# Ledger of designs, part 192: peptides against a protein of PDB entry 4AID

Target 1, 242 residues: chain A of PDB entry 4AID
Amino acid sequence: FDIKRKTIEWGGKTLVLETGRIARQADGAVLATMGETVVLATAVFAKSQKPGQDFFPLTVNYQEKTFAAGKIPGGFFKREGRPSEKETLVSRLIDRPIRPLFVKGFKNEVQVVVTVLQHDLENDPDILGMVAASAALCLSGAPFMGPIGAARVGWVDGAYVLNPTLDEMKESKMDLVVAGTADAVMMVESEIQELSEEIVLGGVNFAHQQMQAVIDAIIDLAEHAAKEPFAFEPEDTDAIKA

## One batch from the design tools (peptide; made by RFdiffusion4, then SolubleMPNN)

Design b2_p27_4_s3 (from b2_p27_4, 11 letters changed)
Fold by OpenDDE base, seed 2:
Structure b2_p27_4_s3 (fold): chain B 242 residues (1-242), chain A 27 residues (1-27)
Amino acid sequence: as target 1 above (242 residues)
Amino acid sequence: MEELLEKGLKEAEAEAAKLAAEIHSIK
């Protein structure tokens, strides 16, 4: 097995991105770990477009398995076959920043699956899932103009905190999730308690700065483990709308 | 804990293989 691993220190935690061991049948597959929270992201894409496909068929599925090591909060009510509210929200959170980064005119089916395998009860798997999904897409050969990074920012004791623990988040006046490329913020989602716009904007900038280390880690992993890019030439018809 | 992680990995890998076979069958 040609296993590639990237390890970085990120917000005082060890982030590990691993590929080449698990889910080798996918186009891209990344086992990501932060603390003791573990996710598997897989990216699979069709090599042809379905006849009559008129929209980009991207599906993102975030899943917290009931057998995941640790007690996933809210996991007890998973009836087999329907996503929880959390799974639905996180699936959208991952979808939002990645969808715009596919090459225009690409209408092949793309399936991104993020599976939570372990939860340490400190590190929320949503941010880790965003990072892992980005990495899996960059490894896949799909026409994806990533990577994206992601970060959660808290406001605890009058300071920004990168990826606060679930316990630190109870004291946080801000839950700010940011995703972006090296050059741009792509998505902001925020829940804020009585903070100034200046503090919030500062939090977005802080997140974007802090995610660069993750972006660089994904690039380094991709340089060593990415598949050859899928040969996709957009038909000239979409060039007229620029 | 390790046994549950290993089980989870095997199940997730099997699901990924199934999905890959489905999506790669699109012509």
Scores: peptide ipSAE 0.548, ipTM 0.926, DockQ to the pose 0.825
Fold by OpenDDE base, seed 3:
Structure b2_p27_4_s3 (fold): chain B 242 residues (1-242), chain A 27 residues (1-27)
Amino acid sequence: as target 1 above (242 residues)
Amino acid sequence: MEELLEKGLKEAEAEAAKLAAEIHSIK
């Protein structure tokens, strides 16, 4: 197997992005590790559009399966066959920033699956899942104008904290999730306790700065492991307004 | 932990392969 791996130090933790060993039947597949939290992201896309497809059929599915190593918080209540509230929320967190980055007019089916395989009880797999999904899409050859990075920012003891642990988050006055490209913030989701707008805006900027290392890591991985870009020519939809 | 991770990897890989076969069959 041609295994490609990128390792960076990120927020005082080792982030590893690996491809080429697992799920090689997918268009893109990335095994991502932060601490001892492990996720597999896969990206699969159709090479043709279904007849009569009128919208972009992107599906993002984040899953914390019962076979995952370690104790997944809230995992004890999973009824087989229905996503938890967390799985639904994280699937949307991943969907929101990636959906706008597909080439306009692309209406081939795209499936992004993020599976939590191990949880260390310190590093939440949501941010790792966002990063892994971005990397898997960049490797896939799909007409995706990524990568995105993602970061969680806390406010603990009067300072920004990059990707706070689950224990640090209990003391945090901010849960700020940011996703973006190298050039732009694409998504902000925040829960804030009595913080100024200045601190929040500073948190967004901090997140966007800190995610550049992840974006660069995905680019470096893609340069060495990406599939050939899928030849997609968008139909000139502006010609129909004449 | 390693055995559970290996099991999880195999199951996730099998699901990914199934989904890939399904999506790549779209003509």
Scores: peptide ipSAE 0.544, ipTM 0.925, DockQ to the pose 0.807
Fold by OpenDDE base, seed 1:
Structure b2_p27_4_s3 (fold): chain B 242 residues (1-242), chain A 27 residues (1-27)
Amino acid sequence: as target 1 above (242 residues)
Amino acid sequence: MEELLEKGLKEAEAEAAKLAAEIHSIK
C-alpha cells in the first residue's frame, strides 16, 4: 500500500491525516485522528452526468456507528434506519461549506461519507469529520476548489479556545463552528450566551486564522497523494444561468 | 478498543466499496 500521512500539532492536539490504506475503491479516502477520536471520510463521484440532471446532486452523510470505539454521546437513541439529530446536523455542517466550492455546471453525483470509528470523549468528531471530508475531496480528483479548514471556538474565562474539549464546552459561553478556505469564511454556525458581536466576530477571525494549519496540511497531503483531476469542461450554457 | 476500531474500519471500507461501485456505474 502507498500510505501517505500528514501529522500536525493543532490546538495542543495531534491531528493525523492518512490515505492509501483503507477504502481505496473510493475516489478519495482519509483516515483522520485527533487525540483518540478517529473518523473515516470517503468521497465518491460519478464520471458522467445522469440524463436530465438539473441540479448538483451532492449528498453528505455523517455517521456515528454503534460499533465505534468509546461511548458516542447520544448513541443510545439510534433507532435502526434513521440518522440521529446530531448526525443530521453534522451532515449539514459538512455540506454547507463544501457545496459552493464545486465548479459551476458540475452535476455529476457526489457522495461524501464520514464515519466515526472511535470517540475519546474529549474531541468532538464533527470538526474532525469536516477536515477529513475536505481532505478526501481534495484527494478524489473531483472538481472541488478546496480545501476547507474547520474549527470550533469556545469562550472560556474571557479567552478564545480552539477546539475546546467536551468538558471545556460546558464552561464556554460560545459554541462557534467556522469553516473556510485559505481566503474566505464559507460557513458560520453559532450558539452564543450573552456575548457581544465584537467577541463573536473576533472568534470567527480566530477560527479562520487557526484553520490555516489544517488547510496547509491538506494541501501537502494532496500534493503527494491526490488523483489526477477529473477532466471536466462545463458547457457554456450552464455557466451563464448562475 | 482496537478490536472495535478494526471492526469499524472493515465495515466502513465495505460500505465505501459498495457505494463506489454504485456511483461509478452511473453512465
Scores: peptide ipSAE 0.541, ipTM 0.925, DockQ to the pose 0.807
Fold by OpenDDE base, seed 5:
Structure b2_p27_4_s3 (fold): chain B 242 residues (1-242), chain A 27 residues (1-27)
Amino acid sequence: as target 1 above (242 residues)
Amino acid sequence: MEELLEKGLKEAEAEAAKLAAEIHSIK
């Protein structure tokens, strides 16, 4: 087993990204830990396009399974077989920033699965899941122009807080989730209570700055553990419009 | 807690392996 691990301090918490131990049959697989919250992200992609495939078949599945260690908030009523509202929302939060980063014309099936394995009741697995999914895609060899980073920003006691705990979030006037590349913000999702647009925009900028450490950590992990890039030549779609 | 995490890891790994086999079978 060639286990690669990257560890960083991020927002006063230890973020660990590990690959090479678990789910090695996937194209990319990352075990991510922040505090005592643990997620596994896997990326799998088809090496051929299905005949007649006309759209990019990306599926993102975030799952907080009943086998997860700890008390997952709202987890007690998971009927087998249907995603919860949270799982559906977080799956979309992961999908939104990654979908546009695939090479245009790539129409092979891609499945990203994020499984929450442990929840510490402090660190929400959504941000960790976004980071892990990004890392798994970067390791996979899929034609993904990531990494993305992600961050949650709170506004507590008149200051920005990176990845506030679930308890700090009760006092926060902002729940701002941002995902982006090194160069661009790709997604913003926000719930705001009586804050100026200036504070919110400042929060987006703060998130984008703070996620660079995660982006750099994913790059460093990928330099040592990424698979060979899948040889994909996009059809020159500009030649068809001439 | 460790036992549940280990169980969860094994289950998630088995699901990932199944999915990988399915997706990699696409021709």
Scores: peptide ipSAE 0.545, ipTM 0.925, DockQ to the pose 0.830

Design b2_p27_4_s4 (from b2_p27_4, 10 letters changed)
Fold by OpenDDE base, seed 1:
Structure b2_p27_4_s4 (fold): chain B 242 residues (1-242), chain A 27 residues (1-27)
Amino acid sequence: as target 1 above (242 residues)
Amino acid sequence: MDELLKEGLEEAEKEAAELAKRIHSIK
């Protein structure tokens, strides 16, 4: 096994990104850990386009498996066969910032799967899942113009908090999730309680600044472990439909 | 390693392999 690992301190927590041990048949696979929360992200893409494919067939599936359900808040009530509301929301949260970063005209099937393997009841796996999905895509060789970083920002006792714990979130007046590249914010999702627009905009800027360390960590991992880029040349006809 | 984490890794690896096989078979 050629195991590559990147470890950083991020928001007072240890973030670990590991590749090369598990899911080796995927194009990219990253085991990500923050605190004791653990996720596996896998990226798989088709090497050809289906005949008559007219849209980009990206699917993102965030899942909290039944083996982890005993450690996941609300996990005991998972009915077999339907994603929870959380799983559906987080799948969209991951999809939104990554979808625009694929090379225009790429219409090969792409599947990103994020599986929650462990939950520490402190660190929400959604942000970790976004980071892991970004890393898995960067390792895959897919024509993805990432990485993205992500961060959650809280507002507790009149200050910004990076990736607040579930307990800190009970006291937070803000649940702000931001995803972006090194250069741009790609997605904002927010739930705000009686805060000024100035504080919210400051939170977006804070998130974008704090995610740079994660972006740099994904780049460093990819430099050492990424597959060769998939040779993709868009047909000239796909340039005209912009 | 926690036994539940081990079982979860084995299951997730199997699912990833099945998915990879399906998607890489697209012609």
Scores: peptide ipSAE 0.528, ipTM 0.923, DockQ to the pose 0.774
Fold by OpenDDE base, seed 5:
Structure b2_p27_4_s4 (fold): chain B 242 residues (1-242), chain A 27 residues (1-27)
Amino acid sequence: as target 1 above (242 residues)
Amino acid sequence: MDELLKEGLEEAEKEAAELAKRIHSIK
């Protein structure tokens, strides 16, 4: 097995991105760990477009499996076969920043699956899942113009906190999730309690700055482990307007 | 390695393989 691993310190926690051991049948697969929270992201894409496909068929599925449910807050109430509200929300949270980064005109089916395998009760798997999904796509050879990074920002005791623990989040006046590329913020989702717009904007900037280390880590991993890019030539949309 | 983590990895790997087979069969 050609196992590649990138390890960084991020927000006072160890982030590990690993590929080459698990789910090798996928186009990209990344085992990501932060603290003791563990996720597997897989990216799979079709090598052809279906006849008559008129939209980009991207599906993102974030799932917190029942075996992890004993360690996941609220996990005991997961009904088999239907996404929880959290799983649905996080699936959308991952989808939003990645969807625009696919090459225009690419309409092959893409499936991104993020599976929570372990939860440490401190590190939320959503941010880790976003990072892992980004990494898996970058490794896959899909025409994805990533990576994205992601970060959660809290506001605790008058300071920004990168990826606050679940306990720190109880004292946080901000739950700010940001995803972006090296150059751009792609998505912001926020719950704010009595904070100025200046603090919130500062939080977005803080998140975007802090996620660069993750973006760089994904790039470094991809340089060593990415598949050959899928040969996709977008139809010259300018030729259809003539 | 925690037994639950091992089982979860094996299941997730199986699901990924099945999905990959399905998606890669699209012609």
Scores: peptide ipSAE 0.558, ipTM 0.931, DockQ to the pose 0.794
Fold by OpenDDE base, seed 2:
Structure b2_p27_4_s4 (fold): chain B 242 residues (1-242), chain A 27 residues (1-27)
Amino acid sequence: as target 1 above (242 residues)
Amino acid sequence: MDELLKEGLEEAEKEAAELAKRIHSIK
């Protein structure tokens, strides 16, 4: 097995991104670990467009498996065969920042699956899932203009906290999820309790700064493990304006 | 390695292989 691993310290926790051991049939596959929370992200894409495909068929599926359900908050109530509210929301959180980064005109089917394998009850799998999905896409050879990073920011005791634990979040006046590229913020989702706009904007900037280490880690992993880019030439849509 | 983590990896790998087979069959 050609196993590649990147390890960084991030927000006082060890983030590990691993590829080459598991799900090698996918175009990209990343096992991501933060604390004792573990996710597998897989990216698979079709090598051709379906006849008559008029939209970009991206599907993102975040799932928390039943074997982990005993350790996952709310996991005990999962009905087999339907996503929970959490799984639906997190799937959208992952979809939102990645969808705009695909090359325009690419209409091949893309499936991103993020599976929660272990939960430590401290580190939420959503942020880890966003990071893992970004890494899996960068490794896949799909025409994805990533990587993205992601971060959660709390406001605890009058300070920003990167990726607060579930216990720290009980004391936090802010739940701010940010995703972005090296150069731009792509998505903000926030729940705020009586904080100034200045503190919130500062939180977005803090998140974007802190996610650069993750972006750099994904780039370093991709330099050593990415597949050859899929040969896709966007139809020159500027030629239709002539 | 936790037995539950091992089982989960084996299941997730099977699902990924099945999905890959389906998607890569699109012509």
Scores: peptide ipSAE 0.556, ipTM 0.930, DockQ to the pose 0.761
Fold by OpenDDE base, seed 3:
Structure b2_p27_4_s4 (fold): chain B 242 residues (1-242), chain A 27 residues (1-27)
Amino acid sequence: as target 1 above (242 residues)
Amino acid sequence: MDELLKEGLEEAEKEAAELAKRIHSIK
């Protein structure tokens, strides 16, 4: 196995990004671990566009499988086949920041699957899933202008907390999820309890600063493990206005 | 390694392989 691993300390937790052991048939595959929460992200893309494809067919599927369900809070017996509300929400959370980073005009089918394999009851798989999906896309050779980082920010005892535990989140006045590139914030999702706009904006900035270590970790992993970039030439749509 | 984690990895790897096969078959 040509296993490549990046390990960083992030918010007082060990983040591990691993590739090359599993899901080798995917274009990109990353096993990501934070604490004892474990996710697998896979990215696959078509090498051709379907005839008549008029939109970018990106699908993001976040799934919490039944093998992890014994440790997932609120993991009622998911009847096989229908995503939970959480899975639907997290799939959208991952989709939102990555979709705009694909090269304009790319309309090949892309499937990103994030599977929760283990949950430690402290570290939410959603942030880890965002990071893993970003890493898998960067490894895939797809025309993706990532990486993105992601972070959750809490407000506990009058301070910002990076990736609060599920227990810390009960005391948090803020659930702020931010995703972005090195240079830009791409997505903000927030639930706020009686906080000033200044504190919220400070939280976005804090998140963007803290995610740089993750972005750098994905870049380092990709420099060593990425596939050759897929040769994609965007159709010059600007030539029709002359 | 937790047995559940192993089973989950094996299942997720199969699903990824099937998906990759489907997507890579697009002409």
Scores: peptide ipSAE 0.544, ipTM 0.927, DockQ to the pose 0.773

Design b2_p27_5_s1 (from b2_p27_5, 15 letters changed)
Fold by OpenDDE base, seed 4:
Structure b2_p27_5_s1 (fold): chain B 242 residues (1-242), chain A 27 residues (1-27)
Amino acid sequence: as target 1 above (242 residues)
Amino acid sequence: MSLSEQVKAKADAAVEEGVRKFKEELE
């Protein structure tokens, strides 16, 4: 198989983005690894619009399946059939920044699935899942104006920390998740303990700067492995309202 | 199958295959 891999050092950890080995039947598929946390992102889209489709039917599903005993926290209590609170939250975290980046008028069904395959108990798969979903969309040929990057920022011992470990997060006064393009911040979620607005805004800027390496890595992967862009012509009616 | 059902079936199959292969590589 033609396997393409991009490896970068990111926040003192190795980030690996791989395509071409697994889930090849998807339009885009990326195996992403950070430390020993591993996620599979898949993107699938319809090649036609449903008659009478009036909204963009994007579905994003983040799921933490227990594939190996002990490698996913909380996996013992996931009753088959309902997403956990975490799965619901992370699905929204992925959805929010990507939804606006689809070409206007594109109303073909899109399904993004992020599956946690392994968890190292240090690196949260949410950020990795956001990165992997972005990469999978960029590889898919869907009319997606990504990539997005993502980063978590902590505040530990009076400094910003990129993608703090779960243990470092216990000492962090900030849990700041940022997603964006090369040019713009698209989403911010934050939990903050007794920090100034200046520190928080500095954290957003820090996140946006640090995610550029990930954006560049996705672009490099896409240049070597992306499918041909899906031929999509927006109906004139939505282009005239810009 | 509706177009939605086809997209879902393709997505589910991609995940299932991916999960299977990942397990096989860890064994």
Scores: peptide ipSAE 0.520, ipTM 0.919, DockQ to the pose 0.894
Fold by OpenDDE base, seed 2:
Structure b2_p27_5_s1 (fold): chain B 242 residues (1-242), chain A 27 residues (1-27)
Amino acid sequence: as target 1 above (242 residues)
Amino acid sequence: MSLSEQVKAKADAAVEEGVRKFKEELE
C-alpha cells in the first residue's frame, strides 16, 4: 500500500498522522496517534447533490469505544447506543470549526467519523480527533478550505500548558479548546476558574501559535497523499443580484 | 439506496474495516 506518514513533536508529545493503510475506501482516512491514544478519522462525501437539498448535510460523529484493560472488547459497534454526552460534545467541537470552511453552495452529503481506537488515559482523544478530522477532509478531495488545527490549553503553576494530560488537567485552572486555520481562530470553548481575561486571551493566542505546527503537518501530508480536488463550482450567488 | 444511504454505508464500511484491521495488527 502507499502509506504516507507525518510525524512531529508537539507539546512534548509525538503526533503521528498516517494515511493509506486502513479505511482506504473512504474519500479521506487518517490514523492519528498522540502518545498511545489512537483515533481513526474518515471523511466520505457524495459526488452529487440530492435534488431539493436546501441545507449543507454535514454529519460529524465522534465515537469512543469502551476499552476494558487496554483491549477493545469484541468488534460490535454498538450501533444502537445513543451517543454519550462526551461523544455528543466532541462531535460538536469537531463540527463547529469545519462547517464554515466548506465552499459556499456545496450541499453534497458529507460524513466525518472519528473513532477512538486506543486510549492511553493521559491524552484526550478530542483534540486528536479534531486534528485527524481536519487531515481526513484535506485528503478527501472535498471542497474544504482547511486545514484546521486544534489545541487544548491549560493553566498549571502559573504557565500555559499545551494539551495537558488528564492528570495535569486536575491541577489546571483553565480548560481552553481552540480551533483555527493558519490565519484565523474559528472556535473557542472554555471552562475557566478565577483567571483574568488577559490570561484567557493569552491562552487563545498561545493555542493558535502552537497549532501552526499541526496545520503545517497536515499540509505536508496532503501535498503527498491528497486526492484530486472534487470539481465543484460554487453557484455565483453574486451574479443573481446583478 | 438513496445518495445519503450510500454515503452512510461507505462511511460505515470504512470505519468497520479500519477498526477490524487495527485490531488484527494488535493481535
Scores: peptide ipSAE 0.538, ipTM 0.922, DockQ to the pose 0.841
Fold by OpenDDE base, seed 1:
Structure b2_p27_5_s1 (fold): chain B 242 residues (1-242), chain A 27 residues (1-27)
Amino acid sequence: as target 1 above (242 residues)
Amino acid sequence: MSLSEQVKAKADAAVEEGVRKFKEELE
């Protein structure tokens, strides 16, 4: 198989983005690794619009399945059928920044699935899942104006920490998740304990700066492995409804 | 199958195959 891989050092950890080995029936598929945490992102999109489709039918599903290697917190007791609170939250964290980046008027069905395959109990799969979903979309040929990057920022001992471990997060006064493009912040989600607005804004800027290496890595992977762009011309009528 | 059912079936099959192969590589 023609396997393409990009490896970078990011926040003192090795980030690996791989495509072409598994899930090849998807339009885009990326195996992403950080430490010993591993996720599979898949992107699939319809090649036609449903007649009378009036909204963009994007579905994003983040899944921490019980069959992942390692101890997924709460994974042992998932009754088949409903996403956990974490899975629901992370699905929204992925959806929020990517949804606005689809070409206006594109109303073909898109399904993004992020599956946790392994969890090291240090590196949270959520950030890795956001990165992998972005990469899978960029490889798919869907009319997606990404990539996005993502980062978590902690505040430990009076300093910013990029993608803090689960143990560092116990000492962190900030859980700040940021997603964005090269040019813009698209999403901020934060839980903050007794920090100034200045520290929080500095954390957003720090996250946006640190995610550029990930954005560049996705671009480099896409240049070598992306499918041909899906020929999509928006109807002129959809351009006017902005 | 509807277009939605086809996209879902393709996505489910991609995830299933990917998960299976990843497990086979760990064994």
Scores: peptide ipSAE 0.549, ipTM 0.925, DockQ to the pose 0.893
Fold by OpenDDE base, seed 3:
Structure b2_p27_5_s1 (fold): chain B 242 residues (1-242), chain A 27 residues (1-27)
Amino acid sequence: as target 1 above (242 residues)
Amino acid sequence: MSLSEQVKAKADAAVEEGVRKFKEELE
């Protein structure tokens, strides 16, 4: 197999982005690892639009599969066929920053699936899932104007912490998730305990700065492994409103 | 199959294969 891998040090952890080994049936597929947490992101898109499709049919599904070799925390009560609350929330976290980055007028069906393969109980799969989904879309040939990066920022002992562990997060006064492009912040989600607006804004800037290394890693991977761009001509919808 | 069904079937197959291979590599 033609396996492409990018490895970076990111927040004192090794981030690995790999493609070409597994899930090759997808348009894009990325195996992402941080610590011992492992996710598989797959992107699949239709090569034509449905007749009468009025909206962009993007579906993002984050799922934590119960593997025989690992207890995924919270896996105890997965009713077969319904997402957990966490899976629903993380699916939305991934959807929000990527949805605006598709070329205007693209209404082909897109399915992004992020599957947690392993969980180390230290590194949350959500940030890794956002990064992996971004990378899978960039590899797919879909008209996606990514990559996005993502970062979680904590506030521990009066300092910003990039992608705090689940244990460090218990001591954190901030849970700040940021997603963005190289040039722009696209999404901010935050839970904050008695912090100034200045510290929070500084956290957003810190996150956006720290995610650049991830964005660059996705670009480098895409330059070596991306499929040919899907030939999409947007209908000139702006000519009808003049 | 509708376009939706085709996209979904391709996505499901990719995930299923990926999950299977990952497990086989850990054993």
Scores: peptide ipSAE 0.541, ipTM 0.924, DockQ to the pose 0.852

